# Peptides against a protein of PDB entry 2FGR, part 192

Target 1, 331 residues: chain A of PDB entry 2FGR
Amino acid sequence: SSVTLFGIVDTNVAYVNKDAAGDSRYGLGTSGASTSRLGLRGTEDLGGGLKAGFWLEGEIFGDDGNASGFNFKRRSTVSLSGNFGEVRLGRDLVPTSQKLTSYDLFSATGIGPFMGFRNWAAGQGADDNGIRANNLISYYTPNFGGFNAGFGYAFDEKQTIGTADSVGRYIGGYVAYDNGPLSASLGLAQQKTAVGGLATDRDEITLGASYNFGVAKLSGLLQQTKFKRDIGGDIKTNSYMLGASAPVGGVGEVKLQYALYDQKAIDSKAHQITLGYVHNLSKRTALYGNLAFLKNKDASTLGLQAKGVYAGGVQAGESQTGVQVGIRHAF

## One batch from the design tools (peptide; made by RFdiffusion4, then SolubleMPNN)

Design b2_p21_4_s1 (from b2_p21_4, 13 letters changed)
Fold by OpenDDE base, seed 3:
Structure b2_p21_4_s1 (fold): chain B 331 residues (1-331), chain A 21 residues (1-21)
Amino acid sequence: as target 1 above (331 residues)
Amino acid sequence: SPLAELEAREAEEEANNVITF
């Protein structure tokens, strides 16, 4: 059997020119290129092509030393795998986010990522961003000539908020084609939550694709998120992303990504553009810089996620500029 | 994928920190 201790420490100096009061924020932030983490994982060969696995992973906050504590909320799974694929039990990325965030050139981290996987409706559930779930069972198929799929179900365990029952129930999955330079996938999910103490279904559909031309990679996402409320109408957001990355001099990578968030319930758009550079000092250590611009229109109040410095909103219709410069170290 | 390349780099880097029991 094997056990691996692994992790990432990613810490940066970050700046945003506006907070909710219109003031600048700056300081030491975390997770600008990759989410800082500590994990344990292992596998046991049971013979006959069957393997047991475990994975325990938590977020690290290098700026404060995890002052609020440490937990395994990133992943806490036991699994069986073999020729049939993999079954996982425990908190993890839901299958839809696990697959569809892979098209984000900023790895769902820092000030540059696609922000479509979000709580758009002030949902009162713990995971209303559609990223992870408690009480999750997941199944992932093998790859069959490029074709693969993943499915998940999370139990609500009769959790209630206000008059809403079944809070935290998830059902979802994806189908994908992954072959050589091409990746494409379609994901569908529904999660039960509450908004204003009333039952609400969070429906999500996401299409992703990427192609690696060797000299550059292109990636794209199309997403619709809809919080279906019994009273007050649906809260719908259409999110779009297009990105490109290219290797530089064998040791660097440049990234450019654009996203549009069309927030239908407030008839308001936000535009995000991010330029990133990673410079590998070794296999494990990199320097990086991110420059992001977020333009809110009309009633939009979105903010860049400068974790550890400022991750809140801005005033309606305000634009925000963010910078991160940092070190990522993997171990 | 950048995440898969990160996960693959993470997996290659983690291959150096394997404690075998």
Scores: peptide ipSAE 0.023, ipTM 0.577, DockQ to the pose 0.414; fails the geometry check
Fold by OpenDDE base, seed 2:
Structure b2_p21_4_s1 (fold): chain B 331 residues (1-331), chain A 21 residues (1-21)
Amino acid sequence: as target 1 above (331 residues)
Amino acid sequence: SPLAELEAREAEEEANNVITF
């Protein structure tokens, strides 16, 4: 059989001008252009067009050498694939996240990404950001003339938090059209969680689209997330994103992305704008720089995700500027 | 999926470290 060892080491120098105290933070950070990872995967041909697969992937923290340990929390799946598509068993990206984060020009990492896939309500579940799930079964269709879909269910295994039962149950999926320069998708998901020890449903709807003009790519996202609490009413966020990318000089890429987070429970908005540049030194090695600006209004306290340096909030109504300059190496 | 294509390009770039058993 064949086993592929693979990974990415992405490490940066990062700066943010404000933390929760109003002080600057700077240092060595991780995962500014791509999430640093180590993985093992393989595929076995079973004949008749059927294949078995496995995938084991964990995050690498190059700044501390994985001081908190290593695990396969990024993905730990066994699969069957063929003309029917692919079935996966194990922890993975949920189908909605796997498809709809693909319209984020910052690849859901660093200080520039779309932050809509978030725990908006201090949910007490392990994956209340809607990105991954434990105990997941996923199915992905083939592409039929551009049309494709993915579906997933995660078992709660009778997990409880406070009075909440069924914590960690996920159900969701997407439908998409992917043909040539055009991609468009609709995703729907519900996850059961707890907020303040009380049962809460995390409902998510996301629309995504992109078009590649050759000289530039445009991408957009529209999302609504609702934490439906039994007591205290819904915590609703409407998130919007528009981005553009273009090749530069055959070896570079420039990215510009804007996002708006309309946090209805606190009647407050946050605006994010990010400029990114990637310079490919080879197929596997790149230099990159990100410049992000986050403007909170009113009661909004959002912070940029400078992983390994500072990923906390700021004071209400404060603006934060972030910079990352780093090396990405794939192996 | 562009993430599955990034994962697949990452996977094709990653396919260079094949250990055969």
Scores: peptide ipSAE 0.023, ipTM 0.625, DockQ to the pose 0.401
Fold by OpenDDE base, seed 5:
Structure b2_p21_4_s1 (fold): chain B 331 residues (1-331), chain A 21 residues (1-21)
Amino acid sequence: as target 1 above (331 residues)
Amino acid sequence: SPLAELEAREAEEEANNVITF
C-alpha cells in the first residue's frame, strides 16, 4: 500500500479597489493561483487490475493558520478502480464541476476564475454553487478512444430547510471527448435546495472545450444555471467564458480570460477580464500575479473572490479591480 | 494544458513524495 502526503501553500498580497461600501481592501490572501490544501491519499493493489483508494483533502488558510479549523471538505473519498473505471464514495467535487472547471485557465481559484459555478439565488443549501456534494457516489469511466464520462448521485438524507425537502440531493454527469490537443465536454446537473425556505431546483448545463495549439491554448465555457422556484419565478444566469494561455520563456505562463455573466432575474450583466502570469522558480514553487477587472452593469453586484482579503459584492453597477501577487509552493 | 501539466507535475511530484508506510 502507498500513502502520500501532499499539499499546496498559496499565499498572496491582494488588493481590491472597492468593497460593498466603495472602500478599498488589501492584505494577505490565500489561494490565488491554486487552492491551498493539505491531503492524504493512497492506493492498494488488490490484484487482477483492481485497486482500492482513499483521498482526504482539506483547505489551508495560510493567512490565519486555519483559525476556523481544518476539515476534509475538499475531498473525503474511498474508491475502487480498475478496467471498469473508478467508483468513489464520499464528499468530492461533483462530476460536472470536476470536469467542467478544468476548462477554467485560472483553475477555479483566486480573482481570475470563471465564477459561473455559483449560488446565484441565495440558495440555502451548503453546496448551492454546484461544486461539491456530501453523501456522493461517483463513477468515472476509463478513456475509450477519447470518449469518457462521469456520473454522480448525492443522497439528501431527508435534509429539510423550511418547507423544502430533499435538500442536498444531487444528480448529474458529463460526457467528454479528450484526444490529443482537443478536449470537449457537456455536463448536466440538478441539485435540490431551498430559497427563502421554499423548495428550489438548481439546474445546470455546461459546455466546455479547449484546444492546445502548442504555442497557445484556447479554452471556453458556456453555462446556464437555473434556480427553479415555485414562487417568485426562476433565477437564471447565462455565463460565458473565453480564455487563452501561452508558455513564456519555458518557465512562465501568461493567461488572459474573459467572462460574461448574464443575470436574467435582475436583467443585469457583469463582465470579467483577467490577466495572469505564473513564473515557475522550480517544479514546486511559483511566483504569480493576477490582475482582474469586473464591470457590473445595472443591478449587478458581483465581486472578485480575493479569498482572505475580500470576497463580498460591490454596489450595484460598480466596477471592481483586483490584484494578487503571491507564492505558490507544492509539497 | 497548464492545469493538466500542473496536475501531471503535481502527479509526478506527488509520485515523488510517496511516504511508504
Scores: peptide ipSAE 0.021, ipTM 0.567, DockQ to the pose 0.307; fails the geometry check
Fold by OpenDDE base, seed 4:
Structure b2_p21_4_s1 (fold): chain B 331 residues (1-331), chain A 21 residues (1-21)
Amino acid sequence: as target 1 above (331 residues)
Amino acid sequence: SPLAELEAREAEEEANNVITF
């Protein structure tokens, strides 16, 4: 049996040139290259190839010292694993996000990530971004000749919002092929939520792929999210991402990622382009810089996620520029 | 212990995976 204390402290100086008022924001932010976290994990060998595990992980906010408190909302699981794969009980990444966010070259954090995993419809559920769920049971297969899968179900526990029942129920999964330099995955999910106090289904389909050429990695995502409403019609977003990364000078990595968010309910597009650089000072410590441009068209109001500085929207049709320069330390 | 070394490698691979993600 083992217990490991682990974490990441990632803190940056961030700037965005526009907020919702059209003003610039700047300051000390968090989680620009990796989400800052503190965790405990461990395993117990039960014999016969069976293991028990636990994982407790919370977000760290280094700019304010976790002034809002600390919790294990990132992951709080107990598991059994073996030749059959892994079963997890507790709050975690849902299987679809666990797999499909791995194609994001910006680690689902900072100003550069793929923002497709979002609450597009002012959903009233706590996890309407499709990233995590409470009351989750998940199962992950072993890798069989490259083929793997994950499945999850989250209980709603009779949670209601307005007239909506079953709020927080999740069902979803992925199938994948991971072999050497190639990864490809298809994810499907449905989450029950509410919009305006009315029952709404958040349906998601995501296709991801990456290939590591050694000298560079290419990665892509195709996603459709639909908030299916009984009244007022569907809120649909098609999201697209293409990214490339390459090692630089043996200690650096450069990343370039483009995303398009086609917001059908408002007939409006947003374009995101991000250039990132990571400089490894050691295996545990890196310097990084991100430069992102977000172009909103028409009624689109998307903002870059400069956590700790500004993560809100902008005025309709406005463009935003963001910069982050920071230190990531893993322990 | 070999288990602690394996877990340190798995943690280093997961830390490397968290660093490579």
Scores: peptide ipSAE 0.017, ipTM 0.474, DockQ to the pose 0.049

Design b2_p21_4_s2 (from b2_p21_4, 14 letters changed)
Fold by OpenDDE base, seed 2:
Parts: C-alpha cells; structure tokens; sequence
Structure b2_p21_4_s2 (fold): chain B 331 residues (1-331), chain A 21 residues (1-21)
C-alpha cells in the first residue's frame, strides 16, 4: 500500500484597476497559476489487476492561513480501478469539468482562465458552476486506441431550496479522443438547482480540442450553459475560448488566451484576453506573471478572479485590467 | 514538450512524497 502527501502553495501580488465602485484593488492573492492545495492520496494493490485508492484534497489560502478553515472540498474519494477503468465514490470534479477544463491553458485558476464553468444565473446550489459535486459516483474508462469516456451521477439526497426538491442532482459525462498531439472531447451535463427559490435545470454542453505542434500548442473550447427556469425564461450563455502556448528558452512557457462570453439573457458580451508567463526555477518552483483584460459590453458586469484580492464584478459595460505576479511551489 | 516535462516533474515529486507500506 502507499500514501502520498502532496500540495501546491501558489501566492501572488495581484492588482485590478476596477472594482464594483470603479476603484483599484491590490494585495496578496492566492492560486494565480495553480490552485493552492494540500492532499493525501494512496493506492493498494488488491491483486488480479484490481487496486483500491483514496484521495483527500483541500484548498490552501496562503494569504490568510486558511482563516475560513480547511476541508477536503476539492476531492474526497475512495476508488476501485483495474482493466475496466476507475470507479470513484465521493466529492470530486464532475467528469465534464475534469475533462473539459483540461483545454484551459490557465488551468481553471487565476485571472486568465476560461470562465464558462460558472453560475450564470444566481443559482442557489452549492456547485452551480458545474465544476464539482457532492454525493458523486464517477466512472472513467481506460483509453482504447485514443478513445476514452467518463460518466457521473450525484445524488440530491432530497435537498430542498424554496420549492426545488432535487437540488444538487447531477448527471453528465464526456467522450474523448486523446492520441499523440491531438485531444478532442464532447461533454454533456445536467444539474438540478434553484433560482429565486424555484426549481431550475442547469444544462451544459462543451466541446474542447487541442493540438500540440511541438513548437506551440493550440487549444479551444465551445460551451453553452443554460439555466432553464420555470418562471422568467432561460438564462443562456455561449462561451468561446481560443488559446496558444509555447515553450521559451527551455525553462519558460508563454500563454495567450482569448475568451468570449455571450450572455443571452442580458443581450451582452464580455471579451477576455490574457497573457501569461511561467518561469521554472526548478521542477518544484516557478515564478509567473499574468496580464488580463476583460471588456464588458452593455449590461455585462464580469470581473477577473483575482482570488484573495478581488473577485467581484464591475459596473455594467466597464473594462477591467488585472495583473498577478507570484510564486508557485509544489511539494 | 513543456507539458510532458511538467507531468514528469509532478510524477517525480509524487514519487518523493510517497510512503509505501
């Protein structure tokens, strides 16, 4: 049997030029290149090609020393794996987010990531961003000549919010092709939630692809998120991303990513462009910098996610510039 | 590739942090 202690401490100095009042914010932030975390994981060989596993992982906030406490909300799973693939029981990334966020060149963190995996509708469920679920059962196939898939179901356990009686129920999955330089995936999910105390279905469809040209990698995402409400009509967002990364000088990586968020319920668009650089000082330690521009149009109020400094919105139609410069250490 | 090097670095870190029983 084995147990591995692992983690990342990622802390930055961050700046955004506008908050909701139009004022600048700056300070010490967390998780600019990778989400800071502490975890334990292990495996046991049961013989016959069967393995048991566990994974416990929580977020670390280096700026305040986890003043809100520590938990295993990132992942808390037990698993069985073998020639059939892997079955997981417990809170985790839902299969759709686990696969489709892999096309985000900013690792779904900091001021640069694709923000499509979001609560677009003021959903009252704990995980209305479509990233994780409680009470989750997941299954992942082996890779068959490039083809792979993942499926998940989360129990609602009769959780109620207002008149909604199935909050937190998730069903979803992906199919993918991963072979050599090519990756491509399709994900589908439905989550039950509440908006304004009323039952709401969060439907998600996501397409992702990447290609590694050796000298550079291209990556793209296409997503539709729809909160289907019984009253007030659907809240639909179409999100698009295109990114490129390239190695620099054997120890660096440059990243450029564009995203468009077409927020149909408010007939408003937001444009995000981010330039990132990572400089590896070692296998464990990197310096990084991110520069992001977010342009809101019309009624759009999106803000960059400078965690630990400012992650709120801006005034309607306002643009925001963000900077993060930090250290990532993996242990 | 830089990604493969990162993955290899992560795997090497994991190996050093692993206790076997």
Amino acid sequence: as target 1 above (331 residues)
Amino acid sequence: SALAELEAAEAAIEATNTVTY
Scores: peptide ipSAE 0.150, ipTM 0.704, DockQ to the pose 0.439; fails the geometry check
Fold by OpenDDE base, seed 1:
Structure b2_p21_4_s2 (fold): chain B 331 residues (1-331), chain A 21 residues (1-21)
Amino acid sequence: as target 1 above (331 residues)
Amino acid sequence: SALAELEAAEAAIEATNTVTY
């Protein structure tokens, strides 16, 4: 049997040139290169190729010492695994986000990540960003000659908001091909939620691919998110991402990523471009810098996610520039 | 490859933080 203590402390100085009032924000922020975390995990060999597992993981906020508390909301699973794959019980990344966020060169955190996994419709469910779910059962296949898949179902437990009676139900999964330098995946998900107290379906389709040329990696995402409302019409967003990364001098990595968010319900686009650099001081410790530009058009109000400093929106049609410079330590 | 080096570094960190019994 084994138990592993693990974590990341990632803290930065961050700046954004505009908030919702048009003023600059700056200070100490968190999770600029990787999400800061503390976790426990382990496995037990049960014999015959069967293993039990557990995973408990929470987010760390190094700027305030977790003043809002600590929890295992990142992952809290028990599992069985073997030649059949892995079954997980408990709060986790939903299978679609677990696979499709792997194509994000900014690790789904800081001012540079793909922001497509979002609550686009003021959904009233706690996980209407499509990233995690409570009451989740997940199954992951083995890899068969590159082919793999994951499936998940989350129980609503008769949770109600307004007239909606199935809030928090998730069903989804992905199919993938992972072989050598190539990765490609298709994900489909539906969540039940509420918008304005009315039942709403959050439908998501995501295509991802990457190729590692050795000297550089290319990665891309295509996503449609649709909040289907009985009253007021659909809230649809098409999101696109293209990124490249390359090693620099054996100790560094440079990353460039572009994303487009076409917000159909407000007929408005946002463009995000981010340049990142990571400098490895050791296997555990890195310095990093991110520079991001977010151009909102028309009624778009998107903001860069400078966690711990400012993660809110901006005025409609306003552009935002963000900078993060920080230290990442893994233990 | 840079990816294989990162994966090897993560595995080495995990090994140092693992108690086996």
Scores: peptide ipSAE 0.201, ipTM 0.737, DockQ to the pose 0.437; fails the geometry check
Fold by OpenDDE base, seed 3:
Structure b2_p21_4_s2 (fold): chain B 331 residues (1-331), chain A 21 residues (1-21)
Amino acid sequence: as target 1 above (331 residues)
Amino acid sequence: SALAELEAAEAAIEATNTVTY
């Protein structure tokens, strides 16, 4: 049997030129290139191609030393795997986010990521961003000539918010084709939540694709998120992403990504463009820089996720510029 | 890609951080 201790400490100096008051924010932030984490994982060979596994992972906040405490909210799973694939029990990435965030060239982290996996409706559920779930059972197939899939169900355990029942129930999955330089996936999910204390379904459809040309990689996402409300109409967002990355001099990577968030309920768009660079000092340590520009139109109030410095919104129709310069160390 | 390099680095780190029992 084996146990692995692992982690990442990623800390940056971050700046955003506008907060909700129109003032600049700057300071020491976390998780600009990769989410800072501490984890334990292990496997046991049970014979016959069957393995048991566990994974416990929590977020680290290097700027404050985890002042709010430590937990395993990133992942807390026990698993069985074999020729049939893998079954996981416990809190994890939901199958849809696990697969479809892989097309984000910023790895769902820092000021540059695709922000489509979001709570667009002030949903009151703990995981209304569609990223993770409690009480989750997941199944992942093997790869069959490129074809693979993942499915998940999370129990609501009769959780209520206001008059809403079944809060936290998730059902979803993806189908994918992963072969050599090509990856393509379709994901579908539904979560039960509450908005204003009333039952709401969060529906999500996401299409992702990437191609690695060796000299560069192209990646794209198309997503629709819809919070279906019985009163007040649906809150729908269409999100689009296109990105490119290329290796630089064998020691670095440059990334450029554009995203559009068409927020239908407020008839407002936001445009995000991010330039990123990672410089590998070693296999474990990298320097990085991110430069992001977020242009809100009309009633849009989106903010860049400068974690540890400022991750709130801006005034309606305002633009925000963000910078992160940091160190990532993996151990 | 930085992710692939991170994954490769994580795999290399895994080999050094793994206790077998």
Scores: peptide ipSAE 0.112, ipTM 0.702, DockQ to the pose 0.438
Fold by OpenDDE base, seed 5:
Structure b2_p21_4_s2 (fold): chain B 331 residues (1-331), chain A 21 residues (1-21)
Amino acid sequence: as target 1 above (331 residues)
Amino acid sequence: SALAELEAAEAAIEATNTVTY
């Protein structure tokens, strides 16, 4: 049997030129290139190709030393795996986010990531961003000639908010083709939540693809998120992403990613463009820089996620510029 | 490819602090 201790400490100096008041924010932030984490994982060989596993992972906030505490909310699973694939029990990434966020060249963190996996509707559920779920059972197939799939169900445990029942129930999955330089996936999910104390279904469809040309990688996402409300109409967002990455000088990587968020309920668009660079000082340690521009139009109030400095919105129709320069260390 | 080698190096880091029993 084995146990592995692992982690990442990623801390940066960050700046955004506008907050909700129109003022600049700057300071020490966290998780600019990769999410800072501490984890424990292990496996036991049970014989016959069957393995037991566990995974415990929590987020680290290096700027404040986890002043709000430490938890295993990133992942807390026990699993069985074998020729049949893997079954997981416990809080984790939902299968849809686990697969479809892999096409984000900014690793779903910092000021550059695809922000489509979001609570677009002021949903009152804890995980209304569609990223993780409590009380989750997940199944992942092996890879069969490139074809693979994942499925998940999360129990609501009769959680209620206002008149909404079944809050936190998730059902979703993906199908994918992963072969050599090519990856392509389709994900579908529904999560039950509440908006304004009323039952709401969060429906999500996501298409992702990437191709690694060796000299560069291209990646793309197409997503629709709908918060289906019985009263007040649907809150729909169409999100699009296209990105490229390339190795530089054998020790660096440059990334460029564009995203468009078409927020139908407010008839407003936001455009995000991010340039990132990672410089590997070693296998474990990197310097990085990110430069992001977010252009809100009309009633859009989106903000860049400079975690630890400022992750709030801006005034309607305002643009925001963000910078992160930091150190990532993996252990 | 250089990009694939960088991705593989990042994945290998998490395996370094492993105790077997």
Scores: peptide ipSAE 0.115, ipTM 0.677, DockQ to the pose 0.429

